# Peptides against a protein of PDB entry 1IK9, part 153

Target 1, 211 residues: chain A of PDB entry 1IK9
Amino acid sequence: MERKISRIHLVSEPSITHFLQVSWEKTLESGFVITLTDGHSAWTGTVSESEISQEADDMAMEKGKYVGELRKALLSGAGPADVYTFNFSKESCYFFFEKNLKDVSFRLGSFNLEKVENPAEVIRELICYCLDTIAENQAKNEHLQKENERLLRDWNDVQGRFEKCVSAKEALETDLYKRFILVLNEKKTKIRSLHNKLLNAAQEREKDIKQ
Target 2, 207 residues: chain A of PDB entry 1IK9 as posed
Amino acid sequence: MERKISRIHLVSEPSITHFLQVSWEKTLESGFVITLTDGHSAWTGTVSESEISQEADDMAMEKGKYVGELRKALLSADVYTFNFSKESAYFFFEKNLKDVSFRLGSFNLEKVENPAEVIRELIAYALDTIAENQAKNEHLQKENERLLRDWNDVQGRFEKAVSAKEALETDLYKRFILVLNEKKTKIRSLHNKLLNAAQEREKDIKQ
Target 3, 195 residues: chain B of PDB entry 1IK9 as posed
Amino acid sequence: MERKISRIHLVSEPSITHFLQVSWEKTLESGFVITLTDGHSAWTGTVSESEISQEADDMAMEKGKYVGELRKALLSVYTFNFSKESAYFFFEKNLKDVSFRLGSFNLEKVENPAEVIRELIAYALDTIAENQAKNEHLQKENERLLRDWNDVQGRFEKAVSAKEALETDLYKRFILVLNEKKTKIRSLHNKLLNA

## One batch from the design tools (peptide; made by RFdiffusion4, then SolubleMPNN)

Design b2_p20_3_s3 (from b2_p20_3, 9 letters changed)
Fold by OpenDDE base, seed 5:
Parts: structure tokens; C-alpha cells; sequence
Structure b2_p20_3_s3 (fold): chain B 211 residues (1-211), chain C 211 residues (1-211), chain A 20 residues (1-20)
């Protein structure tokens, strides 16, 4: 089961923060349980897939688009943009919500809720879910933090190896050239010496021919 | 202000999860506000630094150690190990807790709480704090996840550069040796040729003298 | 000529370093 809790303000009680819990299996489209609480009372209703389909049809809205609007209204938390207005009558237990566009407000949906006999149990369960979610998120944060620290160490290690590799390549090139120049100069000296010996031998032969 | 909410079980009501909220400024040692709720009623008390010091003295415990025990009892959440036992009388509003060791249980602390007139406000504020904490932790998780993905990309980039550097070093060494061998072999051939010319010139001179 | 050829080979290797 998936669950989302959001803060909402009711038009009838704008000074009292209410909490809207929506619970569903896999997809909101397959139906959901909606629970409203003010921290003292709670009201719950079950919305079936057939009711969602009927409301989409009554609105002349494509079902996927309608469910998308329900998701924004019921799961996003009332952001500061009053795009969605929530209404609830404690007397009738009738919950409805509207989408406010620039030039048009329209009813997005409506549900009959039932007053919970033991609201304290619903509230305790809601708080438990919040605390469990906090604990899960904290554990995930600690894991991600440790993983980031690991990745940063691994990056620094590879960076250090890379810099050493660059320096080692440069040193290798320099060393190889130095060694090669020494050997080449030795061979050049030997060639020059042999050439001079040939020139001297030729000059001596030319002297011996000239008697 | 720092705050921690934990689930506890009261000895008097073991079937009903209670929530213990502790709020403090900077350190628990400087005093704290304790709030207990069952989701219907709430009880609050303020514990001063002087009361904490007095309880530490009454226990003949070093203050830092005592505050360390308070932190474990009141902030850790009741883990499955019943190391701490919580008691509350709704009639007297007296809250006390015990530390259970293998051979000895002792009272760790006690506080007088006051019944809150409007528990719904306390409960709403508690739920708001939980929802805010969830939102903060989610934002932190998303940030850490993105940072993790960044660090992994950066690691892969450096690793790829390192591997290219290693391969380039090996290729450089191989290329330099090939070039050097070619030039050295040319010089060796020239030396051999000059040596043979010297030997031939010496043999011709020896013929001319015998002649 | 052989010194000039070595100097050119050195310059080509330096240029290949700046391009990496």
C-alpha cells in the first residue's frame, strides 16, 4: 500500500491545519482510502475505481487526465498556490475540492466521509507512519552520505594515480632521450674517428706514390 | 530549537503507542520541554537546567553521564530492548522512567506534566513537524543522489583518462625504442663499413711494400 | 641535419603533450 499525507486548509476552517491522508494500492486509479483529520477528529472514506471512473465521465474528462488532477490535488500537499480549494462539512461529512484556474473554478471531485469513532487510533497510526518514514529517510541519507564520501575518496585516488602517470610518462620520455643521445654521440665520435683514420691512410698512400 | 519525537510504551497502557516529544535549545543539559500524547490527550512539562542538575545529584551521577542517559532514554526512541521503562499517571500527571540493567532497575528521572487544554493543536503541530522533517529529508536525499551521480560520472571520466594515459605511456615507450633502434642500426652499419675500408687500405699498403 | 631532426622530433612531442 502506498500512502501520502498532506497539509490542507479547509475553506470552512482556514485557521486550522488539516491533514489529508490518501492510501492506495499500486495506482490511485484503482481506488483509494481518504482520511481527513484536525488532530482531534478523523473522517475516512473509501473511493472505488468505479466512482473515479464515474466522476471522470461526469466531468467529461479523460480518465488518465482526471487521475492526474486527483494526484496533484490530493497528494502534492497544498503548495502556496491556491490551485486547489478544499471544502468539508462536518455535519454532512461531505468533502469536495475545486481546481482554481484564472477564469474558471470547477469541482474536481467529491467524497462522502464517515466520522471515525476512535480518531486517536487513526492519529497514532498517522504519527507512526510519519516517524517510520523519517527513520527510513534518515537511513537512506546516511547511506548516500557514506557512498558520496567513498566516491570522493575513489575519485581522489584515481586523480592522484593519473597525475603520477602523466609525470611518469614525461620522466620516461626525458630519460629515454637522454640515454639515446649519449649512445648516438658515442657512435658519431666513432664514425668521425674512423673517417679521420681513412683520410690519413689515403694521404700516406699518396706520399708513397710521389719518389 | 532542536526537537525529537519518539514512540514509547507506557507500563500502564502497553497496548497504546504514546509519542514523546522532547524540545530543547542547543543542549539537553540546558533544559527541555517534554510533551506526551496518545493522539487524543497531551501533557507537557518544562524541565529546567537546575532540575536536571538536582536529579543528577540525587542519583549521585556525574551530570554529563546523567544527561547522556537522559538522551538515550528520551531521544533514542524505545528500541526493542526494554532498557528504559516509561511510566505515566494520567491522574497525577507524573511521568517517570527507569533504566533496566541485568540485576538492577533504577529510576532515571521523573517529571510533573500538565494536561494540555487544546491537545489538537499540539497534535497538529507535531504532525506538521513530522511532515516538514520528511520534506527536508526528501530534499536532502534528492540532493545526495544527484551528487552521487555526479561523483560517479567524474570518477568514470578520470578513470578513462588514466587508462588512456597508461596506454599512451606504453605506446610512447614502444615508439621511441623503435625509432632509436633504427638510428642506432644505421650508425652501426656506417661504423662497420668504415672499418672494412680501413682494413682494405691497410692490406693494399702491405702489398705495395712487398712489392 | 641530424640535430635539426631531433629538435623537430622534440617539438612534435611537446606539441602532442599540450594537446593532451
Amino acid sequence: as target 1 above (211 residues)
Amino acid sequence: as target 1 above (211 residues)
Amino acid sequence: EEEEKREKEREELEKKREER
Scores: peptide ipSAE 0.000, ipTM 0.820, DockQ to the pose 0.003
Fold by OpenDDE base, seed 1:
Structure b2_p20_3_s3 (fold): chain B 211 residues (1-211), chain C 211 residues (1-211), chain A 20 residues (1-20)
Amino acid sequence: as target 1 above (211 residues)
Amino acid sequence: as target 1 above (211 residues)
Amino acid sequence: EEEEKREKEREELEKKREER
């Protein structure tokens, strides 16, 4: 089961933060359980897949798009732009929500809720879920932090090896060329010496022919 | 202000999860506000630095060690080992907690709480704090995840460059040696040729002298 | 000529090394 808790403001009680819990199995499209609380009272309703389909049809909206709007309204709370307005009557237990666009507002959906007899149990479970989620996210953050520190060390190690490899390549190439030039110059000097000896021998032979 | 919420079980109500909120400024040693709730009622008390010091003295415990035990008891909830036992009387509003060791249990501290007139406000604020903490931790998680993915890419890039550098160094060394051997062998051949010409010239001169 | 060509190839390799 998946769950999301969001804070919302009711049009009737704008000064009192309410909490909207939505619970579903795998997909919101297959239906969900909605719970509303003000921290004292709680109200719960179940929305079936058939009700979601009927609401989409009544709105003449493609079901996937409608479920996408439900997800934004019910799982994110009122986003920063007051795009969704929530209404609830405690007397009728009728919950409805509207999408406010620039030029048009329309009802996105409605639910009949039932007042929970033991709201304290629902509130305790909600707080437990929040604390569990905090603990899980903290553990994940600590893991990711350790992994980031590992990756940073590993990166620094490889970078240092890479820089050493570059420097070693340049040094090797320079050393090999220097050694090559030395040996080559020795050979060039030997060739020049041998040529001079040949020239001298030829000159001596020309002198020996001239007596 | 720092805050921690923990779930606890009261000895008097072991089947009902309670929530213990502790709020403090910078350090727990300077005093704290404690709030207990069962999701319906709430109780709050303030503990001063002087009370913490007095409790440490009464226990004949070094203050830093005592504050360390308070931190474990009040900020972690009952850890996995039931090391801390919590007691609360709703009638007297007296809260006390004990440390259970293998061979000895002792009272670690006690507080007089006051029943909150509007527990719904405290509960709503507590849920808001949980939701804010979840959102902050999620944002941190997403940031750390993106950084992790960045560091992994950067590591792979440097590793690939390093491997190319190693291979390029080996290839360069091999190529330079091959080229060096070729040129050196040409020079050796020229030296041998010149030596043979000198030997021939010397032999011809020895013939001319005999002639 | 071949020796001059190899000396030029070495100078070009050395120049390409200074340019990198």
Scores: peptide ipSAE 0.000, ipTM 0.821, DockQ to the pose 0.003; fails the geometry check
Fold by OpenDDE base, seed 4:
Structure b2_p20_3_s3 (fold): chain B 211 residues (1-211), chain C 211 residues (1-211), chain A 20 residues (1-20)
Amino acid sequence: as target 1 above (211 residues)
Amino acid sequence: as target 1 above (211 residues)
Amino acid sequence: EEEEKREKEREELEKKREER
């Protein structure tokens, strides 16, 4: 079971924050349970997949698009723009919500709710869920923080190895060239020495032929 | 202002989850406001720094140690071990809590609370705080997740550069050695050629002297 | 000539380093 709690403001009671809880199994499309509370009273209703399909048909909207709008309205709460307006009659227990566009508002859905006999249980369970969600999110945050610290250490380690590799490459190149120059100079000196010996031998032979 | 909400179980009502809210400014030692609720009724009391000091003295406990115990009792809720027991009389509005050790239980503190006239406001505000805390923790979680993904990319980038540096170092070494061997072999060939010319010249000179 | 050729090979290696 998935659940989302949001704050809403009712048109009839704009000064009193209400809480809208929606619970569903796997997909909102398969139906959901809606609970409204003002912190004193609670009202609950169940919406079936068939009712969702009927509301989509009545709106002449494709079901997936309609469910997408329901998700925004009921799970996001009033987003930062008052795109959704919520209405509830405590007398009739009729809940309805509208999507407000610049030039047109239209009813997105309506539900019959029932007053909960023991609202305190519903409220306590709602607070418990919030506290559990806080604890779960804190544990996730602590885990992610530790992973960040690990990844940062691992990055520093590889960076340090990379810098050492760069320096080692430069040192290797420099050393190899120095060694090569030394050996080449030795060979060049030997070639020069042998060439001079050949010249001297040729000059001596030319002297011996001239008696 | 800092705040913590915890679940507690009252000895008198063990089947009904109660919520203990503690709010304080900077340090719990400077005093706090305590609120108890069952999701229907609420009770609030204010505890001053002087009362905390007096309770520490009455317990013959060092104040910092006492505040440390208060923090565990009131902010942690009943930790996983029922180390703290909570008692409340709705009639007297007297709240007290005990620390349970294996061989001894002792009163850790007691407070006079007052019944809140509009518990629904307190409950709504408490739920609002929970929802705000959830949203803040979710935003922190999303930020940490994005940082993890960034750090992982940065690690992969440096790792890839490091591997390229290693391969480039090996390739450089191999190439330099190949070039050096070619030049050295040329010089060795020239030395051998000059040496053979010297030997031939010496042999011809020895023939000319015998002739 | 061989020293000039090595100097050029060194310069080409150094240029290939700056281009990376």
Scores: peptide ipSAE 0.000, ipTM 0.820, DockQ to the pose 0.003
Fold by OpenDDE base, seed 3:
Structure b2_p20_3_s3 (fold): chain B 211 residues (1-211), chain C 211 residues (1-211), chain A 20 residues (1-20)
Amino acid sequence: as target 1 above (211 residues)
Amino acid sequence: as target 1 above (211 residues)
Amino acid sequence: EEEEKREKEREELEKKREER
C-alpha cells in the first residue's frame, strides 16, 4: 500500500491547516482511502475504482487524464499555485475540490467522508508514518553520502594514476630518444672513421702505382 | 532552533504511542522545551540550563555526561533496548524517566509540564514539521543521487582515459624499440661492409708488394 | 594535431640524420 500525506487549506477554515492522507494500492485508479484531519477530529472515506470511473464519465474526461488530475490535487496538496481549492462541511461530511483555471473553476471531485470515532488513534498512526518516513529517508541519505565519499576517493585515485601514467609516458619517450641518439651518433662516428681509412688506403695505392 | 520528535511508550499507558518533541538552541545543555502528546491532548514544559545543572548535581553526575544521557533518552525515543522508561501523570502533569541498567534502575530526570489549551494547534504544527522534514530530506536525497550519478560518470571518463594512456604508453615503447633496432641493424651492416672493404684493400696491397 | 606535428618533425629530423 502506498500513502501520501499533504497539508491543505479548506475554504471554510483558511486559518487552520488540515492534513489530507491518501492511501492506495499500486495506482490511484484502483481506488483509494482518503483521510482528513485538523489535529483534533478526523474523517475518512473510501473511493472505489467504480466511483473514479463514474466521476470521470460525468466530467466527460478520459479516465487516465482524470486520475492524473486527482493525483496532482490529492497527493501534492495545495502547492503555491492555488490551482486546487478544497472544501469540506463538518456537518454533511461532504468533501469536494475544484480546479481553478484562469477563466473558469470546475469541481474536480467530491467524496462523502465519515467522522472517525477515535481521531487520536488516526492522528497517532499518521505521526508514526511521518516518523518512519523520516527515519527511512535519513538512512537513505547516510547511505548516499557514504557512496558519494567512496566515489570521490575512487575518482581521486584514478586521476592520480592517470597523471602519473601521462608523466611516465613523457619521461619514457624522452629517455628512449636520448639513448637512441647516443647510440646512433656512436655508430655514425665509427662509419666516418672507416670511410676515412678507406680513402687513405686508396690514395696510398695510387701513389705506389705512380714510381 | 533544533527540534527532535520521537515516539515513546508511557508505563501507565503502554498501548498508546505518545510523541515526545524536544526543542533546543545549539545544545541541549542550554535548556530545552519538551512537548508530550497522545494525538488528542498535549503537555509542554520548559527546562532551563539551571534545572539541568541542578539535576546533574543532585545525581552526582558530571554535567556533560548527564546531558549526554538526556540526549539519548529524550532525542532517540524508546529504542528497542528498553534502556529508558517514561512515566507521566495526566493529573499532576509530572513527567519523569528512568534509566534501566541490568541490576538497577534510577531516575534520570523529571519535569513539570502544563496542559496545552489548544492541543490541535500543537499537533498540527508537529505534523507540519514532520512534512517539512520529509520534503527537505527528499530534496537532499535527490541532490545526493544526482551527485552520485555525476561522480560515476566522471570516474568512468577518467578510467577510460587512464586505460587509453596505459595502452598508448605500451604501444609507444614497443614502436620506439622496433624503430631503434632497425636503424641500429642498418648501421651495423654498414660498419661490417666498410671493415670488409678495408681488409680487401690491405690484402691487395700485400699482393702488389710481393709482386 | 600538435602530437602528430611533433611526430612528423621527429621523423624528418631522423631522416635528415640518416641521409647525413
Scores: peptide ipSAE 0.000, ipTM 0.822, DockQ to the pose 0.003

Design b2_p20_3_s4 (from b2_p20_3, 6 letters changed)
Fold by OpenDDE base, seed 1:
Structure b2_p20_3_s4 (fold): chain B 211 residues (1-211), chain C 211 residues (1-211), chain A 20 residues (1-20)
Amino acid sequence: as target 1 above (211 residues)
Amino acid sequence: as target 1 above (211 residues)
Amino acid sequence: KEEEKRKEEREELEKKREEE
């Protein structure tokens, strides 16, 4: 079971933050339980898949798009743009919400809720769920932070090895060239010496032929 | 202002989860506001720095250690070991809590609370704070997740560069040695050729002298 | 003496040839 709690403002009570809980199994499309509370009273209603389908049909909206709008309205709370307006009559227990666009406002859905006899149970459970969610998110945060620190260490270790490899490559290349030049110079010196010996031998032979 | 909400069980009402909010400025030692709620009623009390000091003195406990115990009791909720027991009388509005050790249970503190006239305001604000905390923690988790993904990419990039550097070093070393051997072999061949010419010239001169 | 010197130079040249 999935659950989302959002704060909403009712048109009838704009000064009092209300809380809208939506609970569903796997997908919102399959139906959901809606709970409204003002921190004193609570109201609950069950919305079936058939009701969702009927409201989509009544709106002449494709069901997937309609469910997408329901998800935005009911799970996001009052989005930053006041795109969704919520209405609730405590007398009739009739909950309805509208989407406000620039040129058109339309009712997106309506549900009959029932007043909960023991609202304190609903409120306590809601607070428990919030505290559990906080604890889970904190544990996840601590885990991600530890992983972040691990990854940063691992990055620094590889970076340090890479820099050492670059430096070692340059040093090796330089050393190999230096050693090679030394050996080549020795061979060049020997070649020059041998050429000079050949020239001297040829000159001596030319002297010996000239008696 | 810092705030922590915890769930607690009262000895008088073990079947009903209560919520204990503690609010303080900078440090718990400087005093705090305690709020208790059952999701229907709320009770609030202010605990001064002087009261904390007096309770530490009455317990003959070092103040820092006492504040450390208060922090564990009041901010952690009922820890997993039921080390702290909470008591509250709705009639007297007297709240007290005990630390249960293996051989000794002792009262850790006591506070007079006042019943809140509008508990719904306190409950709504508490739920709002929970929802805000959830949103903040979610945003932090999303940030940490993105950073972890970044660090993982950066690690893979450096690792790939490192492996390329290692391979390039080995390839360069091998290529340099091959080139050096070729040039050295040419020089060795020239030295051998010159030595043979010198030997031939010496043999010819020895023939000319015997002649 | 010159023949011995030429022989020594030849032996040194051969020894260097075996060492190369």
Scores: peptide ipSAE 0.000, ipTM 0.812, DockQ to the pose 0.002
Fold by OpenDDE base, seed 4:
Structure b2_p20_3_s4 (fold): chain B 211 residues (1-211), chain C 211 residues (1-211), chain A 20 residues (1-20)
Amino acid sequence: as target 1 above (211 residues)
Amino acid sequence: as target 1 above (211 residues)
Amino acid sequence: KEEEKRKEEREELEKKREEE
């Protein structure tokens, strides 16, 4: 089961933070359980897939688009843009929410909730879930931090090897060229020496023919 | 202000998860505010640095060691080892906790709490803090994840450059040696040709002298 | 590109040294 808790402000009680918990199996489209609490009282309702489909049909909205709007409204809370307005009557236990666009607000959905007999249990479970989520996120954070430190070490190691490879390539090239020049110069000197010996021998032969 | 919320089980109500909130400034040693809640009622007390010092003295424990035990008891909850036992009387509002060692349990500390008039506000604030902590930890996790992905890319890039550098070094060495051998062989051929010409010239000169 | 340019400069330098 997946769960999301969000802070909401009710139009009727804007000074009191309420918490909206939504719980679902795999997809919100399959239905969900909604729980509202003010930290003293709690109200819960179950919304079926058929009710979601009916609300989408009543709105003349494609189901996937409607579920996308439900997900934004119910799982993200009112984002910083107050795009969603929440209303709840404690008397009727009727919960409804609206999408506020610049020019038009429209009701996105409505649910009948029931007052929970033992709100403290629901609140305790909600706090437990928050604490569990904190612990899980801390463990993930510690894991990611250790992995980050590992990756940084691995990067430094490869970088150092790369720099050594570059320097070694340059040194190799320089050394090979120096050696090549030395041997080449020796061979050139030998060629010059042999050429001079040939010239001298030819000159001596011309002298011997001339008696 | 720093804060930690922990789940505890009271000896008097072992079936009902209680939440122990501790709030302090910089160090727990400077004093703290303790809040206990069962999701319906809340109790709060303030513990001063002087009270902490007095409790340490009464226990004949060094203050730093005592604060270390307080930190374990009050901030970690009862760890999985149930090393700490918590007691609370709703009648007297007296909270005390014990350290359970294999052979000896001893009282670690005790605090007088006061019943909060509006527990719902304390509970809402506690839930808000949990949700804020979740959001902060999620943001940290997303940041670390993106950084890890960056470091992995950077590592792959350097690794690929390193492999290319190695291959290029080997190719350079091979090419330079091939070129060197070609030029060297040419010079050796020229030396051999000149040497043969010298030998032939010497043989012709010996024939001319015998003629 | 820079490695190719360095290779070309080296080939030119080798040619000049062969002519020398």
Scores: peptide ipSAE 0.000, ipTM 0.817, DockQ to the pose 0.003; fails the geometry check
Fold by OpenDDE base, seed 3:
Structure b2_p20_3_s4 (fold): chain B 211 residues (1-211), chain C 211 residues (1-211), chain A 20 residues (1-20)
Amino acid sequence: as target 1 above (211 residues)
Amino acid sequence: as target 1 above (211 residues)
Amino acid sequence: KEEEKRKEEREELEKKREEE
């Protein structure tokens, strides 16, 4: 079961913050339970998948688009620009909400709610859910913080190894060239020595011919 | 201002979850506001720094240790092992709590609370605080997740560069040795050629002497 | 003929010495 609680303002009671709880199984399209509270009274209604389908048909809206609008309205509250307006009659227990655009306002949906006999139980359960959600989110945050610290350490380790590898490559190149130059110079010295021996042998033979 | 809400069980009403809100400025030692609610009624009391000091003195406990116990009791609820027991009389509005150890139970503190005239406002504000805390924690969680993904990408980039550096070092060593062997072989061939010329010149000179 | 051959070998050795 998934749940979302949103803060809303009713057009009839704009000075009193209300809370809209929506609970559903897997997807909002499969139906949901809606609960409204002002911290004193509570009202609940169940909306079936068939009712959602009927409302979409009545609005001549594609079901997926309609459910998308329901999700925005009921799970986000009014939104940052008061795009959704909520209305509730405590007398009739009728809840309806409208989408407000620049050029058009239209009713997005409506539900009949029932007054809860023991609103304190609903409120306590709602607060419990909020506290549980806070605890879960804190645990996730602590886990992510520890993971980030691990990743940073691992990055620093690899970076240090990389820098050592670069330096070791440059040092290897320099060392190999130095060693090679030494061996080449030895070979050049041997070649020069052999040339000098050939020159001396040629000069001695020229002396032997001149007698 | 800092705030903590905890779920507690009253000894007098163990079947009904109560909520204990504590609000303070910077440190709990400087005083706090305590609010108790069952989702229908609410009770509030203010505890001054002088009252905290007096309770510590009455208990013959060092103030910092006493405040440490207050923090554990009031900000954590009963704790995972029901170390703290909470008592409240709705008639007297007297709240007291005990620390339960294996060998001893003792009263840790007590407060006179006042019944709130409009508990719905307290409950609404409490729910608002919970929702705001959820939103803040979600935003922190999303930030930490993005940072985690960044750090992982950065780690993979450096790891890939490191592996390329290792391979490039091995390739450099192999290439340098191959090039050096070619040049050394040329020098060896020249040395062999010069030795053969010296041997031939010596053989010719030996023929000239026999001749 | 042998003196000319020795002269050519010396000139070839000197040329190789200037080329190293």
Scores: peptide ipSAE 0.005, ipTM 0.811, DockQ to the pose 0.002; fails the geometry check
Fold by OpenDDE base, seed 2:
Structure b2_p20_3_s4 (fold): chain B 211 residues (1-211), chain C 211 residues (1-211), chain A 20 residues (1-20)
Amino acid sequence: as target 1 above (211 residues)
Amino acid sequence: as target 1 above (211 residues)
Amino acid sequence: KEEEKRKEEREELEKKREEE
């Protein structure tokens, strides 16, 4: 089961933050449970997949688009200010919300809620869920932090090895060429010496022929 | 101001999760505000630095150690099961907690609380703080996740470059040696050819002298 | 160790090539 708690302001009580909890299985499209609380009272209702489908049809809206609007209204925390207006009658337990666009305002959905007999249980459970979510997110953050520190160390180690490899490649090339030049120059000197001996021998032979 | 909310069980109401909020400035040692709620009622008290010091003295405990025990009792969520026992009288508004060790149980602290007139405001603010903490931790988590993905990519890129550098170093060495051998062998062949020419010239000269 | 061994093998190979 998935769950989201958001803060909302009701038109009827704009000075009192309300909390809207939505719980669903896999997808919001399959229906959801909505819970409203002001920290003293709580109200709960169930919205079925059939009700969602019927509202989409009544609005002449494609179901996926309608569910997308429901997600933005009900599951997004502080959406853009004033895009969604929430209304609730404590007397009728009727909850409805409107989407306010520049040129069009329309009711996006409506739900019948029931007043919870023991709101303290709902409030305690809601606080427990928040504390559990905090603990889970803290554990995940600590894990990601440790992993990031590991990855940074590993990156620095490989980077340092890479820089050493680059420098070693350049040094190797330079050293090999220097050594090659030394040996090659020795062979060139020997070739020149042998050529000179050959020239001298030819000159001596030419002198011996000329008597 | 720092703040921690924890779940506790009261000896008087073991079936009802209570929430203990502690708020402090910089360090718990400088005093703190304690708030208790059951999701319907709330109770608040202020504990001064002088009261903390007095309790440490009365217990004959070093202040830093005492504050360390307070942190473990009041700020740790689910500490080890059953190490701390919490007691609260709704009638007297007297809160006290005990540390239960194997061979020693002792009162670690006691606080006079006052019943909050409008508990719904305290509960709403507590839920707001939890939701804000969730949002902050989610944003941190998303940032750490993106950074983790970046670091992993950067590591893979440098690792791949390093492996290529290693292979290129080995290939360079092999290629340079092969080229060196080719040129060196050419020079050795020329030296041998010149030596043979010199030997032939010497043999011809020896024939001419015998003639 | 393996790089040192390769360096020694290189030095020996260079010496052999000078003698040849």
Scores: peptide ipSAE 0.000, ipTM 0.817, DockQ to the pose 0.003

